# Ledger of designs, part 252: peptides against a protein of PDB entry 6IDX

Target 1, 380 residues: chain A of PDB entry 6IDX
Amino acid sequence: KELAKLSADVTFATEFINMDGIIVLTRLVESGTKLLSHYSEMLAFTLTAFLELMDHGIVSWDMVSITFIKQIAGYVSQPMVDVSILQRSLAILESMVLNSQSLYQKIAEEITVGQLISHLQVSNQEIQTYAIALINALFLKAPEDKRQDMANAFAQKHLRSIILNHVIRGNRPIKTEMAHQLYVLQVLTFNLLEERMMTKMDPNDQAQRDIIFELRRIAFDAESDPSNAPGSGTEKRKAMYTKDYKMLGFTNHINPAMDFTQTPPGMLALDNMLYLAKVHQDTYIRIVLENSSREDKHECPFGRSAIELTKMLCEILQVGELPNEGRNDYHPMFFTHDRAFEELFGICIQLLNKTWKEMRATAEDFNKVMQVVREQITRA

## One batch from the design tools (peptide; made by RFdiffusion4, then SolubleMPNN)

Design b2_p24_3_s3 (from b2_p24_3, 8 letters changed)
Fold by OpenDDE base, seed 1:
Structure b2_p24_3_s3 (fold): chain B 380 residues (1-380), chain A 24 residues (1-24)
Amino acid sequence: as target 1 above (380 residues)
Amino acid sequence: SAEAEAKREAAVEAFRRWFLASRK
């Protein structure tokens, strides 16, 4: 206990480290001495002293043995471990993952997602916070090629459901530390959209062109009586499509694919439009038809608006950025839906359409409408 | 404070003595 308290002092830590004191602490944990296991308090103070000493940044985390990692991981995996030991063990694993890529690899092999999820299903918010912090650390330090696998491996739906039911909807107020970890998890999950955000549409890719055609079909062919046989010549069809793409509010009416060559938001905007059209078809058709029937120059260009809104949402949600320290703003909706970004887009595009009507906006007011919508989204 | 620093130095020295004694 006294060692743990003194270890918080940098002067003491420096002298203790110079005497190889930290190596002695690691060996005590590695040995699994029956004394430390029988006296949970002694182990808890040993782990506290170790953390406080390492937090001074004097010693590299790479000095830690695989045996030490296995012992700490063992305390996280054992169901009957004292809460004080579990908390410190989670914190040690988090610090190891954050400070050493070599330790990340070893920990990722020893810890299962199921074990971390079990620590979310408890009444102790501190344990829940450290469990999410470790999940976030593992996600943050995952190699780029493994981030998608990690997102899938965390069983995103199950993890989100557990967080929603046991953390967010818990009978306790969310503390600042937990709110920060939920924010971090949100940012890291939205960063998976970066690839699509930075993917340019290929105007020559037929599959991508077929998505734009599907948007047109859903908006205009779903209400058309099947009696209008598709038999009118190829040129009339092209001219008809150009009119339809104008009514959809694309900037390039001839080749809407060109509107998706700008990154950000690239293909992510098209993904959002397609999601809206398929999942919220009535809302999509309503927005398109309300603006396509207007001849008063007050039409809201859906295609242009959807692209710029997707870009704006990426900026607001900091897609592709690292989580900022001190932020604790998270969206509970993120934990209610697997497609939370697309659902947010669907809400915001309706807000944009409403705001456009209320402002009696024209194409010249586009940037002003987007600014008002940005303020509305950031205040909600 | 100078008194807090002196107490820290004394604690470091006490620990040094303990650690050296425990290695014997």
Scores: peptide ipSAE 0.000, ipTM 0.323, DockQ to the pose 0.020
Fold by OpenDDE base, seed 2:
Structure b2_p24_3_s3 (fold): chain B 380 residues (1-380), chain A 24 residues (1-24)
Amino acid sequence: as target 1 above (380 residues)
Amino acid sequence: SAEAEAKREAAVEAFRRWFLASRK
């Protein structure tokens, strides 16, 4: 206990480390000394002292043996471990993952996401916080090839549901530390959109062009009696499409694919439009037709608006950025739905369309409308 | 404070004694 308290002092830590004190602590844990296993409080203080000593950055985390890692991982994976030991073990594993890629690999082999999820289903918020922190650390340090798999494991409706039900909707106030970990998890989840945000549309890819054509079809052909088979020549058809793409509010009416060649938001904007058109078809059609039927200069260009809104949302959500240690702002909505970004887009595009109408905006007011919408989104 | 330093020294000395005793 005194050692744990003194270990927070850099001078003491330096002298203690110089005396191989940290090696003694690690060996005590490694040996599974019956004394430490029988006295949970003594083990908890040993782990505290170890963590405090290591937090000074004097000793590399790579000095830790595989036996030590297995003991710590054992305390996380074994049922009925003392809460005080579990908390410190989670914190140690988090620090190991964050500070050493070699330790990350070893820990990722010893611990499953399922085991960490079990620690979210408890009434202790500190345990929940350290469990999410370890999840976040594992996510952050995952190789790119495994990151999507982890994302899929985190996108597993189960983890989100558990966080939502046991953490966010818990009967207790969320502490700052937990709020930070939820923020981190949110940021890491949104970073999965970075690939699509940075993917340029290939104007020559027919499959991608077919998506734009599908947007046109959903907006305009869903009401057109199928009896008007476009038997008119290829040129009239192309001219019709140009008119339709103008009504959709694309900047490039001739080749809308060109609007998606800019990154950000690249293909992510098209994904959002397609999601809106398929999942919220009535809302999509309403927005498009309300603006396409206007003979006045007050038409809201849907295509341009959707692209710029997607870009704005990526900026607001800091897609592709690392989480900031000073932030703790998270949105519970992002834990309620698997396609939360696309749903947010669907809400925000309606807000944009409403704001455009209220402002009686013209195409010249576009940037001003976007600024007002940004302020509305960031204040919500 | 001088008292905190004296406690640190005493703790280091106590640990030194323990560590030397544990190596025997």
Scores: peptide ipSAE 0.000, ipTM 0.319, DockQ to the pose 0.019
Fold by OpenDDE base, seed 3:
Structure b2_p24_3_s3 (fold): chain B 380 residues (1-380), chain A 24 residues (1-24)
Amino acid sequence: as target 1 above (380 residues)
Amino acid sequence: SAEAEAKREAAVEAFRRWFLASRK
């Protein structure tokens, strides 16, 4: 305890480090000595002193042995570890992951997301916070190829459900530290949308064009057997589709694929539109048909609106940005649904359509409507 | 070196003794 307190002092830390004190502490942990295992408090203070000493930045985290990492990871994987040891072990692993890519690789091999999820099911909010912090650190430091795999593990209904039920809906007020970690997790989760947000549609890709055609089909031909589209000449078919794409509110009525070449939001807007059309088909058809049947210049252009709304949501959610220190603004809604971004889009596009009607907007008012919608979303 | 290891062991032992003494 006294060592842990003194370790916060930089002068003492420097002298202790010069005396190989960190090496001694590391060796004590590595040895797994029966003494440390019998005296959980001693181990907890040893780990505290180690953290405090390392926080001075005098010693590189790369000096840590694989044996030490395995021992700390062992404390995290053991089901009956003392809470104080577990807390310090999670904090050490977080710091290792954040400060060293080489340690990240070793830790990622020793610890599974499933083990960290088990620490979210406890009533101790500090343990939950450090578990999420370590998850966030692992997510942040993961190479891009593995980040998607981790994302799929995070997108797993299980992690979100556990966070929702045991953290967010817990009987305790959410502390600032936990709120920050939930914010970080949210930002890192939304950063997975960056690839799609920055993916330009290829107007020559038939598969992507077929999605746009499917949007048209769902809106206008939902009851029509696709077989009975009369073989009317290619030109009449193109002219018919041009009219339909105009009614869908695309800017480029001839080739709607061109509307998705702008990044952001690129293909992410098309993904949102397709999700709305398939999952919320009645809502989609209603929005499209209500505006397609109008001839009063008060038509809300769905296609344009969907693209600009997707872009706006990406800006509001800071897609592609690193999490900021000191922020704690997390949205519980994002933990309630597997496709929370697309569901948010579906809510916001209805809000946009409503706001457009209430304002009696025309195409000239588009930016004003978007501004009002932005204010409505940011206040919600 | 064996001397550095002996010093580390002695420091660990000194810390153990201190910890055991502080609990008394």
Scores: peptide ipSAE 0.000, ipTM 0.344, DockQ to the pose 0.020
Fold by OpenDDE base, seed 4:
Structure b2_p24_3_s3 (fold): chain B 380 residues (1-380), chain A 24 residues (1-24)
Amino acid sequence: as target 1 above (380 residues)
Amino acid sequence: SAEAEAKREAAVEAFRRWFLASRK
């Protein structure tokens, strides 16, 4: 206990480390001594002292043995572990993951998401906070290829559901530390959009062009009986499509694929449009047709607006940026839906369309409308 | 370095296995 308290002092820590004291603590944990295991309080103070000593950054985390990692992971994976030991074990694992890629790999082999999720289903907000912190650390240090798998997985849906039901909708006020961890998780989740945000459309990719064609089809052909597709020649068809792409509000109505070559927002804008068109088809058709049927110069260019809105949302959500330690602003909506970004886009594009109408905007007012919409989104 | 890449791939694979195991 006194060692744990004194270990917070850098002078004491330096002297104790110079005496190989930290190696002694690690060996005590590694040995699984019946003494430490039988006295939960003694183990808790040992782990506290270890953590406080390591937090000074004097000793590399790479000094930690696989046996030590297995012992700490064991305290997290075992049911009915003392809360004090569990809390410190989660904190140690978090620090290991954050400070060493080698330790990250070892820890990721020893613990499961299911085990961490089980620690979210408790009434203790401190345990929940450390469990989310460890999840965030694992997410942050995960290789890029795996981050997307984590996001798309049923495990993330389940994780979001558990966080929503047991943390956000819990009977306790959210503390600053928990709010920060929820913010971090939100930022890390949105950073998965960075790949698509930075992906340029290939104008020669037929599959990507077929998506743009599908947007046209959903907007204009959904009510047209397939019988009246006039066999008009290839040139008339091209001219027809050019008109349709103009009505869709693309900047390059001859080759809309060119509008998606700019990054950001690249292909992410097309993903949002396709999601809106498929999931909220009535809303999509309404927005497109309301603006395509106007001849009063007050048409809201959907395609251009959707691209610039996607870019704006990425800027507001700081997509591709690391979490800031000083921030704790999270939005519960991002835990309520699997495709929360696309749903946010769907809400914001309706807001943009409404704001455009209310302002009686023309194409010259486009930047002004976008500025007003930005202010509306950031204040909501 | 090839060693850093191998460590990344191993971490990717370990996490994939962990993730898949967590779905069972």
Scores: peptide ipSAE 0.000, ipTM 0.268, DockQ to the pose 0.041; fails the geometry check

Design b2_p24_3_s4 (from b2_p24_3, 11 letters changed)
Fold by OpenDDE base, seed 3:
Structure b2_p24_3_s4 (fold): chain B 380 residues (1-380), chain A 24 residues (1-24)
Amino acid sequence: as target 1 above (380 residues)
Amino acid sequence: SAELQKKQEEAVAAFIRWFKASRK
C-alpha cells in the first residue's frame, strides 16, 4: 500500500526503478503463488505500484515477460477474480496494447473480445470502463483485416447489445470516463467505413453499375421481374434510362456511375442508397416518386442529395479520424442497430427531403438546404 | 517459493524505509 502511494512520486519511482524494483514487482506477479497471507490485497497493491511506476514512462513496456502477460491475462480471463485485481489487470493490458505492438500480438492471442464482454455484464462501471477501454485498444491496434473481422463478427452485435443493455441503459449515470470509451468505440467503428468512403466507383465495373440499375428498377419497375437484365439496350432504352436517372436526381444522368467517383463519399453513398432501397423500400420509392413527378423545379435531387448527405454524415461523424482524449460525445443510437450508419442515413435523407419541401427549395438552394440539414443533425 | 517472495517483500520494505530516511 505504501509502495503504491509512493510510486506516484517521480523521485521515488526513479530511485526504485534504478534499484531494479520494478523487476521485483514483475516477479511477484509472475510467481502466481497464493502462499502469502493477504495475497489478493498484496497483489492489488503490487499491480497498482506497477502501473504508477510505468506511468512515468521511464521503463519500456517491452520489458515485461511473456509469463507476466499470461498471468495478467489470466486474471482477466478467469472467473471469480477479485474486482480490484481485475480492474488493475484490465488497465495494465490496455497500457500494454497501446504502448507496444509486440505486446498487442501476445495479448490478442491470450484474450478474446468475448471474455472482455463478460466484464461488461457487471454492475461495476469502473470494470465496464476498463473492459471497453481494452476492447478499444485492441481494436485500435489491430491490423485492418482483423478490425473488419471484429466489426463483422457476431461479437460486435453482441458487444453492442451488452453495452446498450448493461452500460447505456444501466441504473447508474454514465461517468465521463465511460462516456469517453463509448465515444472511442463509436469513432473506431465508424472508421471502418473509411475504406468504402474512399473507394471510387469503377464506371466499367458491371456489378457496380447493376446496383445503380437496381436503384432505378426498385423506384420505377417495382413489379417487373429483374430478368430484364440491362442487355445492351438500344439507344432508345439508353435514352429511357437517362430520363430515369434524371428523375432519380443524379448529377450525371447519362452515366450515374460518375457521381460515385468522387471520394469522399465514394461507394459508401451507393451502399446507403441500396440499403435504403432494399430495407426501407416504401420510404425510398416515396422520396423518389414524389420528386420525379414534379415539374415545378422544386424537385429534390435524390441521387445528388444522397451523395452529399453521405459525405456530410462522414464529416459530422469524423470518419477516418482518430478519437480525441477530451471528447465524450457518444450516440446511443449507434448501439441499437447493426447498420446504424445506414439507418442514420435513412433518417437524415427523409429530414433532407422534408426540409427541401419546407424551404420550397430549387437546385440553386441545394447548398443552403444542406447547411440547414447539417445544423438540424448536429443539434439532435 | 514463499521464501523468495518474503525476501522480495522485505527488500521492498527496506527500500521504502531507506527512502523515507533519506528525505528527512
Scores: peptide ipSAE 0.040, ipTM 0.626, DockQ to the pose 0.019; fails the geometry check
Fold by OpenDDE base, seed 1:
Structure b2_p24_3_s4 (fold): chain B 380 residues (1-380), chain A 24 residues (1-24)
Amino acid sequence: as target 1 above (380 residues)
Amino acid sequence: SAELQKKQEEAVAAFIRWFKASRK
């Protein structure tokens, strides 16, 4: 207890470290000897002292042994551990992951996200906070291939469900520290969109062109009586498609693929459009047909709007940026749905369409409408 | 071992005593 208190003092820490005192603490943990009366209390203070000493940045985290890591990971994976030990063990693992890629690799082998999820199903918000903090650290330090795997895993659906039900919808106010960790998790999740945001469409890729064609089909052919077999002439078909792409509100009516060559938002905009068209088909068709039937120059160009809205959402959500310290602005909606970004896009594109009508906008007012929509999204 | 733990605790306690004595 006294060591833990004194370890917060930089002068004490310096002298204690110079005398190899931190090595002694690590060996105490490594021994794992539970035979002493008040072992749990002693261990809790030992771990506190270790954290306080390491927080001075005098010693590299790489000094810890694999045995030490296994003991700490053991306290997180075992069900019958004292809450005080668990809390400090989670904090130590987080710090190890954040400060050393070598330690990350070792820890990622010893603990599973499933084990950390179990610590979210408790009434203690501090334990929940440290568990999410460790998940965030593991996610942040994971190689790109592993980050995608973590994102795609059923474990992430389960994680979101547990966070929603046990943290966000809990019978207690969310503290600032928890709000920050939820923000971090949200940012790290959205950073997975960066690849698609920075992917240019290849106009020569037939599979990508087929997606644009599918958008046209869903908008215009789904309501057309099958009796209007598209007339046999290849030229009439091309002219028809150019008209359809104009009605869809693409900037390049001849080759809509060119609208997706600019990054950001690249292919991410096309992904959002396709999601809307398939998952919210009635909403998609309504938006497209309502604007395609207008002859008053007040048509909202869906294709252009969807691209610019996707770009705007990426800017608002800071896609591709690291989490900032001191921010705690998380959106509960992002924990309610697996495809929360695409769902947000679907809400915002309807808002944009509504705002366009209310403003009686023309193509010249496009940037003004986008500014108003930005303000509406950022205030919600 | 419990003996090793006890020796380590004693070493830490000795250091704390030394440090407090050096600041007086």
Scores: peptide ipSAE 0.040, ipTM 0.630, DockQ to the pose 0.020; fails the geometry check
Fold by OpenDDE base, seed 5:
Structure b2_p24_3_s4 (fold): chain B 380 residues (1-380), chain A 24 residues (1-24)
Amino acid sequence: as target 1 above (380 residues)
Amino acid sequence: SAELQKKQEEAVAAFIRWFKASRK
């Protein structure tokens, strides 16, 4: 207990470390001997002292043994561990993962995200915070291939559901530390969109072109009586599609695929459009037809707007950027749905369309509308 | 192992006593 208090002092820490004091503490953990009457309390203070000493950055985290890692991981994986030990063990694992790629690899073999999710189902917000912090650390330090695995639909859905129900919708106010960890998790989740955001459309890829054609089909063929399939030649079809792509508000009416060659937002914009068209079909059709039937130059170009909005959302959400330690702003909405980004896009595109109408905007006002929409999104 | 643990605890306690004595 006294060691734990003194370990926060840099002078004490320096002298204690110089006397190999950390090695003594690690050996106490490694021994795992439950023989002492106050073992749990002693262990909790030992782990506290260890953390405080390591926080000075005097000793590398790589000094810890595999036995130490296994003991700490064991405290996290075992169901009946003292809360005080569990909390400190989670914090130690987090620090190990953040400070050493070698330790990350070892820890990732010893613990699963599923085990950490169990610690989110408790009423103790401190435990929840450290559990999310460790999940975030593992996510941050994971190789790209493993990030995708961690991001698998089941693990993410379950994690989001548990966080939503046990943390966000909990009866307790969210502390700053928890808010920060939720922010970090949100940022790391949105960074999974980076690949799509930076993927250029190939204008020669027929499969990708078929998606654009599907957007046209959903917007315009749903109302057309099947009787007027004009058997007219390939050129009339091309001219017809050019008109349809103009009505969809693409910049390149001849080859809309060219609008998706800009990165960011690349293919992510097309993903958003397709999601809107498939999941919110009525909203999509309404937005497109309201603008396609206008002759007053006040048409909101859906295709262009969707691309620029996707780019704007990526900028606002800082897609591809590392989380900032000073931020704690998270959006509960991102924990409510699997496709939260696409749902946000669907809300924001409606807001954009509304704002465009209210401003009586023309194509020349496009940037001004986007600025107003940005302010509306960032204040909400 | 219990004896080793006790020795380690005693060593830590001895160090704390030494450190406190050095600051007085």
Scores: peptide ipSAE 0.041, ipTM 0.631, DockQ to the pose 0.020; fails the geometry check
Fold by OpenDDE base, seed 2:
Structure b2_p24_3_s4 (fold): chain B 380 residues (1-380), chain A 24 residues (1-24)
Amino acid sequence: as target 1 above (380 residues)
Amino acid sequence: SAELQKKQEEAVAAFIRWFKASRK
């Protein structure tokens, strides 16, 4: 206990480390010997002292042995560990993951996300916070290939559900530390969109062009009885499609694929449009047809609006940016749905369309409408 | 061993005592 208190002092820490004191602490943990009276209390103070000593940055985290890592991981993985030991063990593992890629690899082999999820199903918010913090650390330090796998894993859906039910909807006020970890998790989740945001459409890729054609089909052919014979010449078809793409509000109504060559938002905008068209088809059709039937120059260009809105949402959500230590703003909605970004897009595109009408906007007012919508989204 | 752990604890305690004595 006294060691733990004194370890916060940099002078004490320096002298203690110089006398190999930290090695003694690591050996105490490594021994795992439960034979001592009050072992749990002693161990808790040992781990506290270890953390406080390491926080001075005097010693590299790489100094720890594999045996030490296994013992700490064991305290997280084993049932019926003292809460005080568990909390400190989670914090140690987080620090190890954040400070050393080699330790990350070792820890990722010893601990599963499933084991960490079990620590979210407790009443102790501090344990929950450290568990999420460790998950976030593991997610942040994971190789890109593993990050996507982690994101798509059943474990993430389950994780979101557990966070929603046990943390967000819990009967306890969310502390600042927990709010920060939820923010971090949200940011890391949105960063998975970065690849799509930076992916340019290839105008020569027929499969990608077929998606744009599908948007047209859903908007215009769903009401058209298939009785209009496919026999109108290729030129009439091209002219028809150009008209349809104009009605869809694409900037390049001759070749809409060109609208998705700009990054950001690249293909992410097309993903959002396709999601809206498939999952919220009635909303999509309503927005498109309501604007396509107008001849008063007050048409809201859906295609252009969808692209610029996607870009704006990426900016607001800071897609591709690292989490900021000073922020704790998270949106519970992002824990309620697997495709929360696309759902947010669907809400915001309706807001945009409404705002456009209310402002009686024309194409010249586009930037003004977008600014008003930005303010509405950021205040909500 | 429990004996080794006890020796380590005693060493830490001795260090703390030394450190406190050195600051006085």
Scores: peptide ipSAE 0.042, ipTM 0.627, DockQ to the pose 0.019; fails the geometry check

